# Peptides against a protein of PDB entry 8HF1, part 47

Target 1, 320 residues: chain A of PDB entry 8HF1
Amino acid sequence: NVMLYATKPTEVMVSFPHQEQVLTVTRLISAEIEKFYVSLDLMNIGVQPIRRSKSLQCLRDPSKKSFVKQLFNDFLYQMKEYGIYAASIAIISLIVEFDIKRRQAETLSVKLMHRTALTLCEKIRHLLVQKLQDMTYDDDDDNVNTEEVIMNFSTPKVQRFLMSLKVSFADKDPKDICCLVFVERRYTCKCIYGLLLNYIQSTPELRNVLTPQFMVGRNNISPDFESVLERKWQKSAIQQFRDGNANLMICSSVLEEGIDVQACNHVFILDPVKTFNMYVQSKGRARTTEAKFVLFTADKEREKTIQQIYQYRKAHNDIA

## One batch from the design tools (peptide; aimed at target 1 L23)

Design b2_p20_7_s1 (made by RFdiffusion4, then SolubleMPNN; from b2_p20_7, 8 letters changed)
Fold by OpenDDE base, seed 3:
Structure b2_p20_7_s1 (fold): chain B 320 residues (1-320), chain A 20 residues (1-20)
Amino acid sequence: as target 1 above (320 residues)
Amino acid sequence: MLEYTEPIDYPESVYELPEE
């Protein structure tokens, strides 16, 4: 019985400086969102008709305001964790969502709420794009998607991630690459996907090497038509990755629950590993010979992160 | 003065975690 000892991946830690991006634009945007929350709390949107979807309890009126606040809180998180370039992509997803919800609104008050949120998103988009243009000589929108603009308006974590991709994959054969990128939040998958498309297009050494896809977690909460389209998109993205038409996949922690993805040679964990399950399931995808499992940590949290990974490694070896 | 994040050099921040 040759126990094929599955080759353990090489575990790599990449550190980055904890720099709070003290941009005047980020403070202005945060203050505008806080003012909007005060206004939103004062809005009387009335008692919304309870659509009894079979499985989910009455999404009462607070749930519609709560959903609007959740989207802006996720945006604020992305702006803080990934930088203003990533935020300029993330805000487009909010614009699309609020325009859909505005059109689907059953009452004038709900329609007005989503219209006000949409107007704020357009103001935020303008402020972000204007700030990205500070590095461009020409007012042409096409000039904000350069490698220089992406790097200078990204957080140190995102800079180290992009550099790690460039060093790992520059001028390689696309067939030799099978890469996973794990992020914590569903909305981050789409944001990082858009950032990677622009970065790869602006980086000659990667343009014909990396073909990214993304997979968002199954939102069991919304049985709406959007959930069917999202499920179709997920199936298509997985199939493209299996067929080798895509060689890099961005996914949230939901790949934990049994998406059959092929053995990968690179696994990047862009966000902190918060659970033992996340560690085991993500590391368990790095199964090829010489596979790499890459973690990112702030310098201040480096020692604590290393100790946590050793505890997870020990616990995994005790179960295996 | 441009408010930006200065790019940091890659290689000095990369550590292989030893196999126990």
Scores: peptide ipSAE 0.323, ipTM 0.860, DockQ to the pose 0.061
OpenDDE base, seeds 1, 2, 4, 5: peptide ipSAE 0.253, 0.179, 0.193, 0.233; ipTM 0.793, 0.684, 0.760, 0.799

Design b2_p20_7_s2 (made by RFdiffusion4, then SolubleMPNN; from b2_p20_7, 9 letters changed)
Fold by OpenDDE base, seed 4:
Structure b2_p20_7_s2 (fold): chain B 320 residues (1-320), chain A 20 residues (1-20)
Amino acid sequence: as target 1 above (320 residues)
Amino acid sequence: MVEYTEPIDYPESVYEIPEE
């Protein structure tokens, strides 16, 4: 048994300043969502017919209001954690979801609820795009996708992440790159994917180097409710990454879901490592020679993060 | 007041976590 001593990846920490973006637009958007929650709580949507589909979807709040609030709370999180540029992409996913839910509504009251949510998302999108245009010479929506706009309207964490990609991969052979990017939330995968597409397109050194894909974690609560389209897309994305047609994969819980992902030379952890299992599994994918395992931390949390990594290293060595 | 996040120098933010 040649214990292939998997070469230990180089563990790198990238620090970023804890800057709360105190943008007037973010305050306005938060206030509009709060006003909407008050209005939503007053909406009489009636008793939803419990579709006795045998599947555990019955545990979704019979009012469907909780799902609406969840999507806006996830949006607010993304706006805070990744910045207004990422938020301008994230809001499109909400628009699509609420339009689908509006069309699928079984009652007029539920249809109206989703229509009101959709109208708010359209307003939020307009406010975000208008703010991104503050750095543009023309009012063209396509002109907001410059490297400068992306960088200036991203959080320090996202700026450091994008710079890490540029420094790591500028003008490299695409075949020499196998990169994983871990994020906490499934919705963040789509948001960061859209951001990366625009950033790569705007960055000549990366345009023909990085081909991103994303993987949405399987909804373990209801695998039966994954749309046939989402399952097909997930299988296609994994296959493209295995075949080398994509060289960067954004994922949330891929390793916990038993999805076999190849050995990579770069693993980026964009969000805080919360568990030993996440540390071991994500680090265990950085198995090539000179592999890098890159963490992002706020300056104020740097020492705490280092100590947590030492604890995880110790615990890993005690099991190995 | 221009409301944006100024990029900070990347190299100063990178730290290799030493072996304990």
Scores: peptide ipSAE 0.346, ipTM 0.830, DockQ to the pose 0.061
OpenDDE base, seeds 1, 2, 3, 5: peptide ipSAE 0.076, 0.306, 0.321, 0.318; ipTM 0.613, 0.794, 0.820, 0.804

Design b2_p20_7_s3 (made by RFdiffusion4, then SolubleMPNN; from b2_p20_7, 9 letters changed)
Fold by OpenDDE base, seed 4:
Structure b2_p20_7_s3 (fold): chain B 320 residues (1-320), chain A 20 residues (1-20)
Amino acid sequence: as target 1 above (320 residues)
Amino acid sequence: PLEYTEAIDYPESVYEIPEE
């Protein structure tokens, strides 16, 4: 019994001001999505054939309207929690998904529904990109991917996360870095991955230091609906991280799925820790000497977060 | 000016969570 003396990671909390100011562009986008929901509710898409896939679990295939609303609600959440810059990346994922669904549509009414959703996504993309360009002094440089633009159009939480990466990893040897970033939602993994690619490319001190990957948890609804492409991509991303070809991994539920990820020297929890299991599993990956476990909290929730961490520490010590 | 925050005082935002 090698008592894996799990070296206790240093637990760090990074506070951020609560975002009170709703930007005019975010209000406009929210209002356009609400108008679209009214229009969507009026659309007659007919009776959807219940694809009797033999597994009882496929009964949860949400109505095609419910899926459209879910994607826009997920987008609105990302725009609120991560900011305009992250939203400009997130909207591209919706465009891709609605274009796939439009092409796969079995009926003209469903095809029209996805086309209308796609048209709204393009309008939202233009509004976001136009707002990102407000800081570009050079009218000719469409390069909204500068460190300054990314920082300015990110929420206080994301700004502090990016600064935490810069301070932690500036000019370090890539081989000495093994970083996990935990997010709550599956779609956030890809959004934050795209943001990090642009931030790392625009930040000389992180360029060639950080190589990010993302891992989306298996769709708990049915592994049979995971595209062969998604499964191949997940296996490739895990393998790159194991081989050291990637040194930062963005994850949602990966630890709950028993995916064997190596011991890390940094674990960032970008979203609130909601469960004891999430705390133990994520902290349990910070196993190297001088490992850091970093939490992000709003200033107003600081004390509540500290007390929750103490409760989790106590509960963990009682089981160990 | 930053759209979400005017200034990031990162050092003041970082706290080690003490052992109880």
Scores: peptide ipSAE 0.377, ipTM 0.807, DockQ to the pose 0.052
OpenDDE base, seeds 1, 2, 3, 5: peptide ipSAE 0.373, 0.365, 0.342, 0.354; ipTM 0.792, 0.798, 0.781, 0.816; seed 2 fails the geometry check

Design b2_p20_7_s4 (made by RFdiffusion4, then SolubleMPNN; from b2_p20_7, 10 letters changed)
Fold by OpenDDE base, seed 1:
Structure b2_p20_7_s4 (fold): chain B 320 residues (1-320), chain A 20 residues (1-20)
Amino acid sequence: as target 1 above (320 residues)
Amino acid sequence: PIEYVEPIEWPESVYETPEE
């Protein structure tokens, strides 16, 4: 019960400038997705057979179209919140998912729908990679994974996060590091994990210091939609983090779901703290006064964030 | 208290240029 620990970590707030995506490539990608939604709404895929698994019938998109739109909306969110470099990683997850759904399609119309979505994802990937390559002299795909490219094509929030990691952990002993990174969305865990792998590999001061892992929240909706693979990955990632084979864990809402993670000396909240439970559960992992609890806020949202954290602190002190 | 980290020198971002 994380609430039982009177945790007094050092709370840190990192501000970043609010950035609107003005890039031509992001506008083009958004417009292509919108055109695809119009086409998707016109697609007749017929009535899908309701596979009666009892519990979560309500969240089965009877048309399978809402799931396609959800993945693209999650991608658009990641591109907006984390930048085009993160988006180049996020799109790969969509490609994998739509290829799986295309192969699992029971009808030709559903197969065609997922094929069309996949074709759009490949176009988006190409547009993103081309923009990343504009800063590289060599046509080699490996050159887009430099510290410079990652930083230049990341949002100010992600830049501040990456630099905060570098400043916090450069040339430290890996055994002395236990870091949590909280994100809101399950797909963001994979995206930020891929970004961190590339950033750590390109940053000599971190290459042998940080070993990241990720865990996605259980889809409280349907345990049947959690692939056996995702469950195995979660168990392995948690075990590696417990054993000290990984010292940085990216997670979404998982601590609220009763996953016991060890006490950490650093907790980063990359996304806005939306709930009191998230605040208490995440902060409750930073158990010492030397532990850091780091928040990121846009400058325009700074005062609102401060007031929200103050209310959460007050509410926590009234319960503890 | 919330500790405010002083702005570190941040690298330039393509997002800072409104003209692209």
Scores: peptide ipSAE 0.027, ipTM 0.606, DockQ to the pose 0.026
OpenDDE base, seeds 2, 3, 4, 5: peptide ipSAE 0.021, 0.027, 0.012, 0.026; ipTM 0.558, 0.559, 0.465, 0.582; seed 4 fails the geometry check

Design b2_p20_8 (made by RFdiffusion4)
Pose (drawn by RFdiffusion4):
Structure b2_p20_8 (pose): chain A 320 residues (1-320), chain P 20 residues (1-20)
Amino acid sequence: as target 1 above (320 residues)
Amino acid sequence: EEEEEELIEELEERLEEAEE
């Protein structure tokens, strides 16, 4: 009876070769951000509330410097984990966030700090577009070139995930497919969402089948890439997925709990599984029959992750 | 430099169209 309304989806793996080498432009950008941090640390903005540790044992920077550093560090993480083009999208989200803070800002000193951060972010945007541009010697067709650069300017993890995404839904009806993708970090959702948008408008077979939509939790990141203060579109993403308008969902541990959704055909956990409860809930989200469940881990983490999954399965058996 | 600007514009337009 439970299997009538419940389903044990087939759980499969997608291993990918994990490499440690990085590109030189990554070193250059790291040096640029380090120079910016060193300069900003001494910004000496108008006196701010003292921020100490959780236990007050060690001091902390003012909340605003912490916020700027946090955003820059998130951008660096997105670049380290998902390739150059992922940073190319993520730097636009940083530009939008800094422009919003400039609007919200309430002092000349803080405003100046945010404007200069915006300037550096734009310089980084131009740097990213520059390396992306210095590969058009391969060919001139920007669509297939977008597909090729995405396949080449991305970590094996990103290449493998997008490969599996293409193969799983090559020419199926958009109506027939209902899939979710789970990622860990906040701005990673928006970054990868934009990457999928580019890829959907980069391939002929996937062009009219997949509809990517992303949503996150609180401290709601901006939904656009336009910097126009107000937008005309009003319909929400969750309501879209419930209504079938969107079929590809990019969330981060938000939809895993509580949020009712129609039974989904596929679930892709882009970032490695960490918690038993979250594993159980994410697997349960693939509530439809013949549901497919996908995981991505590094080759080096294969034994550790498999052993952890066995621990989980045995724990499910033990509890039962 | 002009080509970089054009590339950025094309990317923005694609994003606007996807949002619509």

Design b2_p20_8_s1 (made by RFdiffusion4, then SolubleMPNN; from b2_p20_8, 11 letters changed)
Fold by OpenDDE base, seed 5:
Structure b2_p20_8_s1 (fold): chain B 320 residues (1-320), chain A 20 residues (1-20)
Amino acid sequence: as target 1 above (320 residues)
Amino acid sequence: DKKLEEQIQKEQERLKKAEE
């Protein structure tokens, strides 16, 4: 009885320098968002009628102001954690969301609130694109999607991630690749997806090698507000990954919801592993022979991260 | 521990060589 010892994945940790990007543009954007929050708090949106939807969230902020603030806070987080280039993609998702909310607004005051948020997003987009163009001699928007611009305007974490992809997958057969990329936040999935599309297209060694997709976790807080389109897209993305039409999948904590994904040969954890469950579930997807499980850590947090991963390994071995 | 450190170092060296 040869117990097929499931080949334990090779765990790798990639360190990156902790650089606070003190860019003037990021300070300007943060200050404009803070000014907008002051203006938003002064807006009289009225008491929105409590729609009898069973979700507890409709009770916490009837003004919908907290949702607007959440989207901008998520944007600020993405700009800080992933850089200006990722922020230029992330802001488009806010523009789309606020335009939808503006069109769906039942009151003129709510419509005006979403219009003001949208105007701020367009200003932020312009500031970001202008900063990306400062390195390009041509005003053509296509010139900001070069490997050089992507790398220079990404955080050290994202730079090391992109380099790890290039070194791992350059000139490989697409059929031999089954890669997962885990991120903490749902909005980061789409942002990193857009970044990877542009990076792969600008990197000759990856153009015909990597085909990315993304999965967004169900919003446990309002499953009724998940568009039928998002659910259809998620099913299509999973099916493309199962059929081998996509070989790199970006996901958040979606795997905790019982989405069965195939055994992968590469698993990247782009954000810090905060829970034992996240560690076990993500590592448990690296099941092929010679599978790699890659973690990213700031140099300042390296020792703390090593100790946490060691504790998780020990706990996992005691249960297995 | 030592095996993890060796893997970290090996991958850092691999990435450094890809930057050169």
Scores: peptide ipSAE 0.026, ipTM 0.623, DockQ to the pose 0.016
OpenDDE base, seeds 1, 2, 3, 4: peptide ipSAE 0.022, 0.022, 0.019, 0.026; ipTM 0.546, 0.539, 0.521, 0.599

Design b2_p20_8_s2 (made by RFdiffusion4, then SolubleMPNN; from b2_p20_8, 11 letters changed)
Fold by OpenDDE base, seed 4:
Structure b2_p20_8_s2 (fold): chain B 320 residues (1-320), chain A 20 residues (1-20)
Amino acid sequence: as target 1 above (320 residues)
Amino acid sequence: DEKLKKRIEKLQKRLKQAEE
């Protein structure tokens, strides 16, 4: 029950400029996804049997089409919010998901749908990787995973986040670091995790200092084999973080499910704080006065964000 | 300047290969 601890961490607000520049590659990718949606709507995949999961939560097994659209919509969001470098990592996750669903397809029509989605993902991956390679100065160095490439193809928000990590943790003892990073979406955890692995590996001052892990909230939706793997991954990730084998945890849920995670000395909120509960639960992980609670805001939204955080702080102090 | 020059040369080489 995180509400019981009157935690007074140092609150820090990091501002970033709004990125108005839409790259031609992002427009091309968006247009290809829209064309694919038109094609997808015309596909006859038959009536999907509603698998009645035994639990009374008729979670409408999202139509196999709805799941495909959700993954591409989440990808488009990640490309917009985190940049084309993050998108190059995110698209790999879509490829893996659609390949699993293609192999699990019970009908030829569903198999074809997932195959068409995979073909689009490979085209998108090629467009993204080609754009990342256009910034590499050496013809023979296909290594797009440099600090410079990561920074230049990330949004200002992600740039400020990475700079904040570098400034906060450069050359520190790994044992003195306990960091949480909160993101809004499940798929953002995997994307930012992959980005951080590459960034840490490319940044000497963070090599052997930061060991990232990610935790995806429990999808109560599908009792399928994926949910068992995810539960195993969650347990392993949490245990590594408790044992100090990982010192940075990326989370999409406000650890609301009673996951006993140790008190952290750094909490980063990468996405906007939309609810009072999110504010209280995330801030409640920073239990010491020396702990930092870091928020990111666009310059255009700074005043609104300051006012919102002030209201949340006031409400929290009135309850504590 | 030298980095920008190499980048321009790389882009020009790729453009030429796409026209062939």
Scores: peptide ipSAE 0.016, ipTM 0.450, DockQ to the pose 0.029
OpenDDE base, seeds 1, 2, 3, 5: peptide ipSAE 0.000, 0.009, 0.016, 0.008; ipTM 0.291, 0.407, 0.450, 0.400

Design b2_p20_8_s3 (made by RFdiffusion4, then SolubleMPNN; from b2_p20_8, 10 letters changed)
Fold by OpenDDE base, seed 5:
Structure b2_p20_8_s3 (fold): chain B 320 residues (1-320), chain A 20 residues (1-20)
Amino acid sequence: as target 1 above (320 residues)
Amino acid sequence: DEKLKETIEREQKRLKEAEE
């Protein structure tokens, strides 16, 4: 009885320098968002009628102001963690969301709030694009999507991630690649997806090698507000990955919700592993022969990260 | 590319040394 010992994936840690990008543009954007929060707190939106939807969240902020602040806080997080280039993609998602919310607004005050948020997003988009263009002699928006611009305006973490993809997959057969990329936040999935599309298109060694998709976890807080379109898109993305029409999948904690994804040969954890469950579930997808499990850590947090991963390995071996 | 490979190999070695 040869117990087919599932080949344990090779674990790899990639360190990156902790650079706080102290850019003038990021400070300006943060200051404009803070000014907007002061203005938002002064806005009288009135008591919104409690729609009898069973979700507990409608009870916590009837003004919908916290949701607006959450989106901008998520944007600020993405700008800090992934860089200006990723932020230029992330802001488009806010523009789309606030335009939808503006059109769905039942009151003039709520409509005005979302319009003001949208105007701020357009200003932020302009500031970001202008900063990306500072390295390009041409005012053409297409020139900001070069490998050089993407790399220069990405954080050291994202730079190391993109380099790791290039080294791992340059000139490989697309059929031999089954890659997962884990991120913490749902909005990061779409941001990193857009970044990867542009990076792959600008990198000749990857253009015909990597076909990315993304999956967003169900919003446990308001499953009723998940658009029918998002659910259809998620099903289509999973099916494309199962059929081999996509070979790189960006996902958040979606795998905890029982989405059965095939055995992968590469798993990248772009954000810190915060829980044992995340470690086991993500590592458990690296099941092929010669599978790689790649972690990213800041140099300053390296020892702490090593100790955490060691504890998770020990705990996993004691259960297995 | 080589510098990244060397970094990865060095980090893999340190992960093994932390298991011993």
Scores: peptide ipSAE 0.026, ipTM 0.607, DockQ to the pose 0.016
OpenDDE base, seeds 1, 2, 3, 4: peptide ipSAE 0.023, 0.020, 0.026, 0.018; ipTM 0.613, 0.489, 0.526, 0.494; seeds 1, 2 fail the geometry check

Design b2_p20_8_s4 (made by RFdiffusion4, then SolubleMPNN; from b2_p20_8, 9 letters changed)
Fold by OpenDDE base, seed 5:
Structure b2_p20_8_s4 (fold): chain B 320 residues (1-320), chain A 20 residues (1-20)
Amino acid sequence: as target 1 above (320 residues)
Amino acid sequence: DKKLEELIEKQQKRLKEAEE
């Protein structure tokens, strides 16, 4: 009886330089958001009637100001962690969200709050796009989506990720590729998806090779606030990945709950592995004989990351 | 690994040439 030893995936760690990109534009954007928070705190939105929805979040901020601040804080995180190019895509998601919230506003004060947030997002979008155009001689918006612009305005982490995709998948048969990309935050899935679409389109070696999709985990705190559109989109994206119509899936860490994704040959962890469960669940998707499990770490955090992964690997081997 | 290193070196060279 040859025990078919489930071939353990090859673990790869890619290091990147810790560059704090101190760009003037990122400082300006951060200062404008901080100024907006001061104005937001002074806004009298009134006490919103607590809708009897059992979700604990409705109890914490009846004014919905904390939700607005959360979206901008998530944007600031994406700008810092992924760069200006990723931020230019991320801001569009805020614009869409605040426009929906503005239209759904039950009061004039809430409508005005979302309108003010939307106006700030449009200003931020303009500042980001202008900075992307500074490296292009042509004022055409299409010229900001080149491989060069994407690479130059991405953080070292994202640069190493894109390089790793190019090296791993250039000129391969799309049928031989089943790739997962794990990110920490829900909003990062859509941001990295948009970045990958533009990168793949600008990279000839990948255009007919990679077909990306994304999947956002269910928001356990407010499943009722997930739009019917998001749920339909998630089902469609999963089905396309199962049918082989998509070969790269971007997932948030929330995949803990029950999404049966196929056995993959590549798993990329773009963000730090914070929990043992995340390590086991993500690694457990790399089930093929030649499967690769790729981690990214800053050079300064390399030793700490190695020790943490070693502990997780040991713990996993003691349970298996 | 070697192909990634070569691509990194090429990109670092391009970044230096754009800063000069």
Scores: peptide ipSAE 0.126, ipTM 0.770, DockQ to the pose 0.022
OpenDDE base, seeds 1, 2, 3, 4: peptide ipSAE 0.015, 0.014, 0.014, 0.027; ipTM 0.451, 0.495, 0.472, 0.631; seed 1 fails the geometry check

## One batch from the design tools (peptide; aimed at target 1 M151)

Design b2_p21_1 (made by RFdiffusion4)
Pose (drawn by RFdiffusion4):
Structure b2_p21_1 (pose): chain A 320 residues (1-320), chain P 21 residues (1-21)
Amino acid sequence: as target 1 above (320 residues)
Amino acid sequence: ELEEEVDEAEEEYKEEMEEKK
């Protein structure tokens, strides 16, 4: 009876070769951000509330410097984890966030700090577009070139995920498919969403089948990439997925708990599984029959992750 | 099965890039 309304989806793996080498432009950008941090640390903005540790044992920087560093560090993480083009999209989210803070800002000193951060972010955007541009010697067709650069300017993890996404839904009806993708970090959702938008508008077979939509938790990141203060579109993303308008969901541990959704055909956990409860809930989200469940882990982490999953399965058996 | 299909699609894609070069 439970299997009537409940389903044990087939759980499969997608391993990918994990490499440690990085590109030189990554080193250049790291140096540029380090120079910016060193300069900003001494910004000496108008006196701010003292921020100490959780236990007050060690001091902390003012909340605003902490916020700027956090955003830059998130951008660097996106770059380290998902390739150059992931950073190319993420830098735009940083631009939008710094422009919103400029608008919200309430002092000349803080405003100046945010404007200079915006300037550096735009310089970084131009740097990223520059390396992306210095590969058009391969060919002139920007669509297939977009597909090729995405396959080439991405980590094996991103290449492998997008490869599995293409193969799983090559020419199926958009109506027939209902899938979710889970990622860990907040701005990673918007970054990877923009990457999928480019890829959907980069391939002929997937062009009219997949509809990517992303949503995150609190401290709601901006939904657009336009910097126009107000937008005309009003319909929400969850309601879209519930209404079938959107079929590809990009969320981060938000939809895993509570949020009712129709039974989904596929679930992709882009970032490695960490918590038993979250594993159980994410698997349960693939509530439809013949549901497919996908995981991505590094080759080096294969034994550890498999052993952990066995621990989980045995724990499920033990509890039962 | 899905992993095998992705492996085959990756090999085909590499061959198409080599032919284009």

